Peptides against a protein of PDB entry 4GXB. Designs and how they scored, part 159

Target 1, 277 residues: chain A of PDB entry 4GXB
Amino acid sequence: VPTEEVSLEVLLSNGQKVLVNVLTSDQTEDVLEAVAAKLDLPDDLIGYFSLFLVREKEDGAFSFVRKLQEFELPYVSVTSLRSQEYKIVLRKSYWDSAYDDDVMENRVGLNLLYAQTVSDIERGWILVTKEQHRQLKSLQEKVSKKEFLRLAQTLRHYGYLRFDACVADFPEKDCPVVVSAGNSELSLQLRLPGQQLREGSFRVTRMRCWRVTSSVPLPSGSTSSPGRGRGEVRLELAFEYLMSKDRLQWVTITSPQAIMMSICLQSMVDELMVKKS

## One batch from the design tools (peptide; made by RFdiffusion4, then SolubleMPNN)

Design b2_p24_4_s1 (from b2_p24_4, 10 letters changed)
Fold by OpenDDE base, seed 5:
Structure b2_p24_4_s1 (fold): chain B 277 residues (1-277), chain A 24 residues (1-24)
Amino acid sequence: as target 1 above (277 residues)
Amino acid sequence: SEMEEILKAIAEGGADITFENPVF
């Protein structure tokens, strides 16, 4: 792509649009810096955020495709898909809520975390009780952003990324599940017929390895998930998990977001490595 | 990078990439 000045739209988690003028040749960090400048986010806080490629669903929700990598050209990455449903989103890019303290010290950082958290609650990524919801709404009405975040930090799945409904082979073959990544784990929520909601928690520290596979289904394969066209690439994330002492078992998730799940795993691992050092 | 490998493999029509976990 020839180097040209372009207007690039970057969305916040709540759908707020940030327009930046960048070069088509600008890499991810360059674009991120441009977004930060537009928002008046200090340079020392830029590292707490990343740009993500997402697909906007009909309801306006975002399906995360992947984190944009350092070597990527965000303008090219999004436009090459030739679909308006793909967007670039700015989101915090750490898992430990302790890092919120650094970000919250700045007004812009606080606003970003607040907007993201509100959105995550509204989208059901953060799980709330009725009473908690009431408390959150009260704080929101008062525009008490710090207090809102402090309460939110105590909530179930705070800081998690929730994926679209998909399929896993655990606990049974072809189980419909909702996967969430956060707090150094993958949470698999499922409801079997006639059963209550169950959750499987898979801690990253008990995963020996994980595997991403892609394949093109044969046209004759009847197991196309509803809505997948013939010939759509099938993605899977598998991880080998220490179920009990000296017992490793593979768990496989079939999802178009398998790459994003893998990115989350790697990111959680990286953060744990930093803490261990 | 591992991600670059995944993206390349996908672009080529098939990926099979395993990541060892150093925090295991």
Scores: peptide ipSAE 0.542, ipTM 0.917, DockQ to the pose 0.762
Fold by OpenDDE base, seed 4:
Structure b2_p24_4_s1 (fold): chain B 277 residues (1-277), chain A 24 residues (1-24)
Amino acid sequence: as target 1 above (277 residues)
Amino acid sequence: SEMEEILKAIAEGGADITFENPVF
């Protein structure tokens, strides 16, 4: 792609549009810096955020495809998909809520965290009781952003990334699940017909390894995977988990978001490594 | 990077990449 100046749209979690002028040859960090400058986010807080490639659903929800990597050219990455459904989103990129304290000290950082948290609650990524919802609404009406965040930090799945419904081989083969990543774990939620909601928690520290696979399904007569046409790429994330003492078991998730799940795992591992140093 | 290799492999029509976990 020839180097040209272009206008790039970056969305916040609440759908607010940030327009930045960048070069087509600008890498991810260059674009991130441009977005930060446009928002008046100070340089020392840039590292707490990342750019993500997402697919916008009809209801306005974002399906995260991947975190844009350092070597990527965001303009090229999004435009090469040739679909207006794909967007670039700015989101916080750390997992430990303790880092919120650093970000909240700045007005712009506070606003970004607030907008993200409101969105995550509205989308059902953060789980709330009726009473908690009432309290949050009251704080939102008062525009008490700090108090809102402090309450939100105590809520179930605060800071998690929720994925689209997919399929896993746990606890049974071809089980429909909703996966969420956060707090150094993958949470798999399952509701079977006539049963209560079940949740499996898979801590990263109990994963020996994980694997990403991409394959084109062979036209085998019997396995019509619902919703994948002939020739669609099948993505899977598998991880080898320590279920009990000396018992390792592979868990496999079939999802178009397998790459994003892998990125989350790596990111959580990286953060844990920093804390151990 | 490992992620770069994944993306390249996907573009080429197949990926099978394993990551070892150092915090295991």
Scores: peptide ipSAE 0.541, ipTM 0.916, DockQ to the pose 0.750
Fold by OpenDDE base, seed 2:
Structure b2_p24_4_s1 (fold): chain B 277 residues (1-277), chain A 24 residues (1-24)
Amino acid sequence: as target 1 above (277 residues)
Amino acid sequence: SEMEEILKAIAEGGADITFENPVF
């Protein structure tokens, strides 16, 4: 792609549009810096955020495709898909809520976290009781952003990324699950017909390894689900988990977001490594 | 990067990449 100046749209978690003028050849960090500058986010806080490629769903929710990597050209990455459904989103890129304290010290950082958290609650990524929801709404009405965040930090799945409904082979084959990543774990939520919601928590520290696979399904005859064209790439994330003492078991998740899940795992690992150093 | 390898492999029509966990 020839190097040209272009206007690039970057969305916040709440769907707010940030327009930045960048070069088509600008890498992820360059674009991130441009977004930060546009928002008046201090340079020292840029590292707490990342750009993500997402697919916007019909309901306005974001399906995270991947975190844009350092080597990527965000303009090219998004435009090459030739679909208006794909967007670039700015989101916090750390897992430990302790880092919120650093970000919240700045007005812009606070606003970004607040907007993200509100959005995550609205989208059901953060799980809230009726009472908690009432409290959050009260704080939102008062525009008490710090207090809102402090309460939100105590909520279930605060800081998690929620993935689209997918399939896992745990606890049994072909289980419909909702996967969420956060707090150094993968949470697999399962609701079988007539059963209560079950959650499997898989701590990253108990994963020996994980594996990403992509395959083109061989045109085997029968069970093409009607909507998946014959040529759709199947993505899977598998991880080998220490279920009990000396017992490792593979868990496999079949999801178009397997890459994003892997990115989350790596990111959580990286953060844990920093804490151990 | 690991991710670059994944993306490249996917673009080429198949990936099978295993990551060892250093925090295990």
Scores: peptide ipSAE 0.546, ipTM 0.918, DockQ to the pose 0.771
Fold by OpenDDE base, seed 3:
Structure b2_p24_4_s1 (fold): chain B 277 residues (1-277), chain A 24 residues (1-24)
Amino acid sequence: as target 1 above (277 residues)
Amino acid sequence: SEMEEILKAIAEGGADITFENPVF
């Protein structure tokens, strides 16, 4: 692609649009810096955020495809898909809520975390009781952003990324599940026939390894994911998990978001490594 | 990078990449 000056739209978690003028040849960090400058986010806080490629759903929700990597050209990455449903989103890129304290010290950082948190609650990514919802709404009406975040930090799945409904082979083959990543774990929520909603927690520290697989199912193959057309790319994330003492078991998730799940795992691992150093 | 390899492999029609976990 020739180097040209272009207008690039970057969305916040709540759908707010940020327009930046960049070069088509600008890499991810260059675009991120441009977005930060547009928002008046200080340089020392840029590292707490990342750009993500997402698909906007009909209801306005975002399906995360991947975190844009350092070698990518965001303008090219999004426009090459030739679909208006694909967007670039700015989101916080750390897991430990302790880092919120650093970000919240700045007005712009506070606003970004607040907007993201409100959106995550509205989308059901953060789980709230009726009473908690009432308290949150009261704080929102008062525009008490710090207090809102402090309450939100105590909620179930705060800081998690929720994925689209998909399929796993655990606890049984072809189980419909909803996966969420956060707090150094993958949470798998499922409902088996005649059973209550169950949640399986898979801690990253108990994963020996994980595997990303991409394949094109053969037309005659019975291995096509239910609901996908013949010839569509099948993505899987598998991880080898320590279920009990000296017992490793593979768990496989079939999802078009397998790459994003892998990115989340790596990101959580990286953060844990920093904490251990 | 590992992710670069994944993206290239997917673009070429198939990927099978395993990541070892250093925090295991």
Scores: peptide ipSAE 0.541, ipTM 0.915, DockQ to the pose 0.754

Design b2_p24_4_s2 (from b2_p24_4, 10 letters changed)
Fold by OpenDDE base, seed 2:
Structure b2_p24_4_s2 (fold): chain B 277 residues (1-277), chain A 24 residues (1-24)
Amino acid sequence: as target 1 above (277 residues)
Amino acid sequence: SEEAEVLAALAAGGADITFENPVF
C-alpha cells in the first residue's frame, strides 16, 4: 500500500469517535500515539491501552476480533476487511485493577476508564445487582468518576472482556456458554435446560497450556448454523486445565473469537509474569 | 510474539498452535 496520509477513525468503548490523521504505513504504536495525542493522554499512560479490531453488531455492541499487534498497520488492517462493521477500538489492556490507580491520576485516563466502565456495565459485561446499579447510576448522575470506578472495581467481572455466545464441551458436549476473560481467568457462564445460571472459573495459573485451532469444515449435509456459512473457518480454543490434583482435562471452546480469547490468555500470562519477576 | 505467530498461522490458511503456560 502506498504511503499516504489518511483519516482514521478510532472508537472509544462508548462509541465516541476519535479521528486521527495518520499514514497508511503507520504501525499500531504510531496510531495509538496519534490517538493519545488527540485525546491529550500523556505518553506515560499510552502503554495501559491498546487498539483492538472489533466487529460492530447491529445493536452497536462490539465483538472483539483481536488486538492489533505491533507489526500491524491499523489502517490497512481495518480497511482490508472492506466492511464498515469493522472498527478500531481503544480500550485498556491490563487486567489488574491496581493499574487503574496509575491511569486514574490523569484526567484523560480517568475519563477513559470511566467511559469504558460505564459502557461495560451498560452492555452487561460487568455484573451488577439492582442495588449496585442504583448506586452506580447515582454516582454517574453526579459525575463522580473516581467514586464510580472505585465501586465498579468491586463488582463481579470488573475488567473482564465478554465474548459472544459460543459453544464449549464443558461441562458437557456442545454446551452453549458465554465466555469472559479477566482477573487471570476465563469465566464460562452457562444455563443448561431447566437449570440455573452456572459459572465455571478457569484460572490461568491452572492452565498447563492452551491451543488455538483453525479449520475449514468439509461440506457436510448438516444444516450450517445461521451464523456460519458453508466454508467458514471454525476456530477453537482449547486449554488443558488442572481440574484437581494430578488431573488434567482439556476444555474446548468453539468460537469465532478463539483468537481473541488466546490473545487475552497470553496477555494475562504476560501480566502475571511481570508481577512474578 | 505468540499472538503474532497465531495470526501468521491464520494467514497461512490454518492454525494449530499450542502455547505452554509459564505461570502454570
Scores: peptide ipSAE 0.518, ipTM 0.871, DockQ to the pose 0.665
Fold by OpenDDE base, seed 5:
Structure b2_p24_4_s2 (fold): chain B 277 residues (1-277), chain A 24 residues (1-24)
Amino acid sequence: as target 1 above (277 residues)
Amino acid sequence: SEEAEVLAALAAGGADITFENPVF
């Protein structure tokens, strides 16, 4: 792609559009810096955010595809897909809520976290009780952003990424599940016939390894999995989990977001490694 | 880059990539 000056649209979690003028040859960090400058986000806070490739669903929800890598050219990465449903989104890229303290000290950082959190709650990524929802709405009406975030930080799945409904082989074969990643775990929510909603928590520290597998579907095969179109590559995320003492078991998730799940795992591992050092 | 190759391989299908967990 020839080097040209272009206008690139980057979305916030709430769908707010940020237009930046960049070169087609600008790498991910260059674009991120341009977005930060446009938002007046300080340089020292840029590292707390990343650019993500997402697919915007018909209802306006974002399905995260992957985090844009350092080597990528965001303009090329998004436009090469030749579909307007793909967007670039700015989102915080750390897991430990303790880092919120650093970001919240700045007005722009605070606003970004607030907007993201509001969106995550509205989309059901963060789980709230009726009473909590009332409290949050009250704070939102008062535009008490700091207090809002402090309350939100205590909520279930705060800071998690929620994935589209998919299938897992745990606890039984072909179980429909909703996977969320956060707090150094994968949370699998499922409802088996005749049973209550269950949540399986798989802590990263109990995963020996994980694997991403891609396969080409059979030409005559129909897409049985939600969100997978005909001709799309089948993706699976498998992890070997320490279920009990000296008992490792593979758990496999079939999802078009398997790559993103793997990226989340790696990111959580990386953050844990930083904390350990 | 290696990362680019990994992504390309996954996107093309027929790839199996395993990641060891250092915090296990």
Scores: peptide ipSAE 0.521, ipTM 0.868, DockQ to the pose 0.835
Fold by OpenDDE base, seed 1:
Structure b2_p24_4_s2 (fold): chain B 277 residues (1-277), chain A 24 residues (1-24)
Amino acid sequence: as target 1 above (277 residues)
Amino acid sequence: SEEAEVLAALAAGGADITFENPVF
């Protein structure tokens, strides 16, 4: 692609648009720095955020496709898809809420975390009771961003990424599930007919390995998943989990977001490795 | 890069990539 100056739109979690002037040849870090500069985010906080490729759904929600890699050219990555539904989103890229303390020390960092958290609550990524919701709204009305975040940090699935509804083979074959990644785990939520909501918590430290598989379904006998066209690639994430002492079991998730899930796992592993060192 | 190739392979179909977990 010829190098030229372009205007690139980057969204915050709440859909706020940040326009930056970049080169088509600018890599992910270059674009991230441009966004940071536009927001007046200090350089030492840039590393707490990443750029993500997402698909904007009809309701305005974001389906995360993947984290943009260092080698990528964000402008090319998003425009090559030739669909307006694909966007670039800025979001925090760490898992441990302890790192919030570093980010919150800066006004811009605080605002970014606040906006993201509000959005995550509104989208149902962070789970709240009625009373908690009332408390959060009160703090929001008072514009008490730090207090808001402190309360939010105590909430269920704070800091998690919620994925689109998909299918898993656990606890039974072809179970509809909602997967969330955060706090060094994958949370699988499901509701079977006549049963209460069940959650399977799969800690990363109990995963021996994970695998991403891509396949092309055969025309004959393949149940067309709603929304998938003929010949579309099927993605699966499988992980081998220590269910009990000396008992490993594979769990397989079928999802178009399998790559993103794998990226989350790797990211959580990386963060744990840093803590271990 | 290896990462680019991995992503391309996954997108094309027919790929199987396993990651070992060092924190297991």
Scores: peptide ipSAE 0.521, ipTM 0.868, DockQ to the pose 0.807
Fold by OpenDDE base, seed 3:
Structure b2_p24_4_s2 (fold): chain B 277 residues (1-277), chain A 24 residues (1-24)
Amino acid sequence: as target 1 above (277 residues)
Amino acid sequence: SEEAEVLAALAAGGADITFENPVF
């Protein structure tokens, strides 16, 4: 792709559009800096955010595909897909809510966290009771962003990334699940026949390893993945989990977002390593 | 880059990549 100046659209979690003028040859960090400058976000806060490739669903929700890597050219990465449903989204890229304190000290940082949190609640990524919802709405009406965030930080799945419904082999084969990543865990929500909704929590510190596999199903092969057409790549995330003392078991998630799930795991691991040092 | 190759391999199918967890 020839080096040219282009207008690139970057979205916030709430769908707000940020237009930046960049070069087609600008790498991820260059684009991120341009977005930060456009928003008047201080340089020292840029590291708390990342650019993500997402697919916009019909309802306007975002299905996260992957985090844009350092080597990538965001303009090329998104336009090469030749579909308007793919977008670049700015989102916070840390997991520990303690880092919110650093970000929310700045007006722009506060606004970004607030907008993201409102969106996550509206999309059901953050789980709220009726009373909590009332309290949040009251704070939103008062435009008390700091208080809103403080309350939100106490809510179930605050800071989690929610994935599209997929399939896991735990606790049973071909079990429909909703996976969320956050707080150094993968949360699997599932409903088995005749049972209530259950949530399985898989802490990263109890995962010995994880694996991403890709395969192309053949017509003659056993395909357990409904909704995948012939020739579509099947992605799986598997992790070996310490279920009990000295008992390791593999759990496999079949999802087109397996790569993004793996990125989340690595990101959570990296953050834990930083805290350990 | 290695990262680009990994991403391409996963997208093409037929890849198996394992990550050891240092915080286990």
Scores: peptide ipSAE 0.519, ipTM 0.866, DockQ to the pose 0.790

Design b2_p24_4_s3 (from b2_p24_4, 10 letters changed)
Fold by OpenDDE base, seed 2:
Structure b2_p24_4_s3 (fold): chain B 277 residues (1-277), chain A 24 residues (1-24)
Amino acid sequence: as target 1 above (277 residues)
Amino acid sequence: SEMQAVLEALAAGGADITFENPVF
């Protein structure tokens, strides 16, 4: 792609549009810096955020495709897909809520976290009771962003990324599940017919390894699952989990977001490694 | 980069990539 100056749209979690002028040859960090500059986010806070490639669903929700990698050219990455449903989103990219303290010290950082958190709650990524929701709304009405975040930090799945409904082989084969990544774990939520909501929490520290596989389904005439056209690559994420003492078991998730899930795992591992050192 | 190769391989299909967890 020839190097040209282009206008690139980057979305915040709440859908706010940030337009930046960048070069088509600008890498992810360059674009991130441009976005930060546009938002007046200080340089020392840039590292707490990342750019993500997402697919905007019909309901306006974001399906995360992947974190844009350092080598990527965001303009090319998004435009090459030739679909306006794909967007670039700015989001915090750490897992430990303790890092919120650093980000919240800055007005812009605070606003970004607040907007993200509000959006995550509205989208049901953060789980809230009716009473908690009332409290949050009250704080939102008062525009008490710090207090809002402090309360939100205590909520279930705060800081998690929620994935689209997919399928896992746990606890049973072909179980429909909703996977969320956060707090150094994968959460698998499922509701079997006639049963209560169940959640399996898989801590990263109990994963020996994980695996991403891709396969091209053979054109079998019959099984057009309505959502996957003929020839779409099937992705799976599997992880080997220490279920009990000396008992490792593979758990496999079939999802188009398997790559993103793997990126999340790696990111959580990386953060844990930093804490360990 | 290794990650680029991984992403490309996965996108192409037929890839099986395992990541060892150092924090296990």
Scores: peptide ipSAE 0.581, ipTM 0.928, DockQ to the pose 0.846
Fold by OpenDDE base, seed 3:
Structure b2_p24_4_s3 (fold): chain B 277 residues (1-277), chain A 24 residues (1-24)
Amino acid sequence: as target 1 above (277 residues)
Amino acid sequence: SEMQAVLEALAAGGADITFENPVF
């Protein structure tokens, strides 16, 4: 792609549009810096956020495709898909809520966290009781952003990314699940026939390794993946998990978001490594 | 980059990539 100046749209979690003028040859960090400048986010807080490639669903929700990597050209990455449903989104990129304290000290950082959190609650990524919802709404009406975030930080799945419904082989083969990543774990929510909603928690520190596989389904073969068109690449994320003492078991998730799940795992691992040092 | 090669391989199909976890 020839180097030229272009207008690039970057969305916040709540759908707010940020327009930045960048070069087609600008890499991810360059675009991120441009977005930060547009928002008046200070340089020392840029590292707490990342750009993500997402697919906007019909209901306006975002399906995360991947975190844009350092080598990528965001303009090219999004436009090469030739579909308006793909967007670039700015979101916080750390997992430990303790880092919120650093971000919240700045007005712009506070606003970004607030907007993201409101959106996550509205989309059902953060789980709330009726009473908690009432309290949150009250704080929202008062525009008490700090208090809102403090309450939100105590809620179930605060800081998690929720993925689209997919299939896992745990606890049973071909089990429909909803996967969420956060707090150094993968959470798998499932409902088996005749049973109540269950959640499996898989801590990253108990994963020996994980694997991403891609395959092209055979034309003549019945693929167990419902709703995939002919010739589409099937993606799976598998991880080897320490279920109990000296007992490792593979868990496999079949999802078009397997790459994003792997990126989340790596990101959580990286953060834990920083804390350990 | 290494990650670029990984993403390209996965997109093409037929890839199997394992990541070892240092915090295990």
Scores: peptide ipSAE 0.581, ipTM 0.928, DockQ to the pose 0.826
Fold by OpenDDE base, seed 1:
Structure b2_p24_4_s3 (fold): chain B 277 residues (1-277), chain A 24 residues (1-24)
Amino acid sequence: as target 1 above (277 residues)
Amino acid sequence: SEMQAVLEALAAGGADITFENPVF
């Protein structure tokens, strides 16, 4: 791709547009720095955020495809897909809410966390009771961003990424699930026929390993899920989990977001490794 | 990069990539 100056749109979690002038040859960090500069985010806080490639769904929700890697050229990565549904999103990239303290000391950081948290609640990524929702709304009306975040930090699935509905082989074969990643775990929410909503919590520290596989379905296979074009690659994430003492079991998730899930796992592992050092 | 190759392989289909967990 020839090097030229271009205008690149980067979205915040709430859909706010940030326009930056970059080179087509600028790598992920270069673009991130440009976004930070545009927002007046201090250099020492840049590392708490990342750029993500997402697909915007019809309802305006974001389906995360992957975290943009260091080697990537964000402009090329998004434009090469030749679809307007793909966007670049700025989001915090750490898991431990303790790091919020560092970010929220700065006005811009505080605003970013606040906007993201509001959006996550609105999208149902963070789970709230009726009473909690009332309290949050009251704080929003008062524009008390710090207090809002402090309350939000106590909520179920705060800091989690919620994935699109997919299929797992746990607890039963071909079980519809909603996967969320956060707090050093994968949460699998499922509703079996005639049963209440169940949540399976899979802590990263109990995963021996994980695997991402890709396959090309044969045309004759009746299992073409409605809406997948002929020849689409099927992705799966599998992890070997310590279910009990000396009992390892594989759990497999079939999802087009398997790569993103793997990136989340690696990111959580990396953060845990830093804490152990 | 290794990650680029992994992503490309996965996108092409027929790939199987395993990650060992050091915090296990």
Scores: peptide ipSAE 0.580, ipTM 0.927, DockQ to the pose 0.830
Fold by OpenDDE base, seed 4:
Structure b2_p24_4_s3 (fold): chain B 277 residues (1-277), chain A 24 residues (1-24)
Amino acid sequence: as target 1 above (277 residues)
Amino acid sequence: SEMQAVLEALAAGGADITFENPVF
């Protein structure tokens, strides 16, 4: 792609649009820096955020496709998909809420976390009781961003990414599940017919390994054109989990977001490694 | 980059990529 100056739209979690002028050849970090500059986010806080490729759903919710990697050209990455549903989103990229303290010290950082958290609650990514919701709304009305975040930090699935409904082989084959990643775990929520909501928590520290697989389904004999449409690749995330002492079991999730899930796992692992050092 | 190759392989289909967990 020839190097040209372009206007690139980057969204915040709440859908706020940040327009930046960048080069088509600008890499992810370059674009991130441009966004930070536009928002007046200080340089020392840039590392707490990342750019994500997402697909905007009909309801305006974001389905995370992947974290934009360092080698990527965000403009190219998003435009090559030739669909307006794909967006670039700025979001925090750490998991431990302790890092919120660093980010919250800055007005812009605080605003970003606040906007993200509000959005996550509105989207149901963060689970709240009725009473908690009332308290949050009160704080929101008062625009008490710090207090809002402090309360939010105590909520279930704070800081988690929620994925689209998918299928897992746990606890049984072909179980519909909702996967969330956060707090160094994958949470699998399922509701089987006639049963209560169940949650399986899979801590990263009990995963020996994980794998991402892609497969192309055999063409069903229907004459449909050999064009490998993007939708034909089946993605799976599997992880080998220590269920009990000396008992490892593979859990497999079938999801178009398997890559994103893997990125989350790696990110959580990386963060844990930093803490151990 | 390694990650680029991974993403491309996954997108193409027929890939199986395993990640060992150092924090296990």
Scores: peptide ipSAE 0.576, ipTM 0.924, DockQ to the pose 0.830

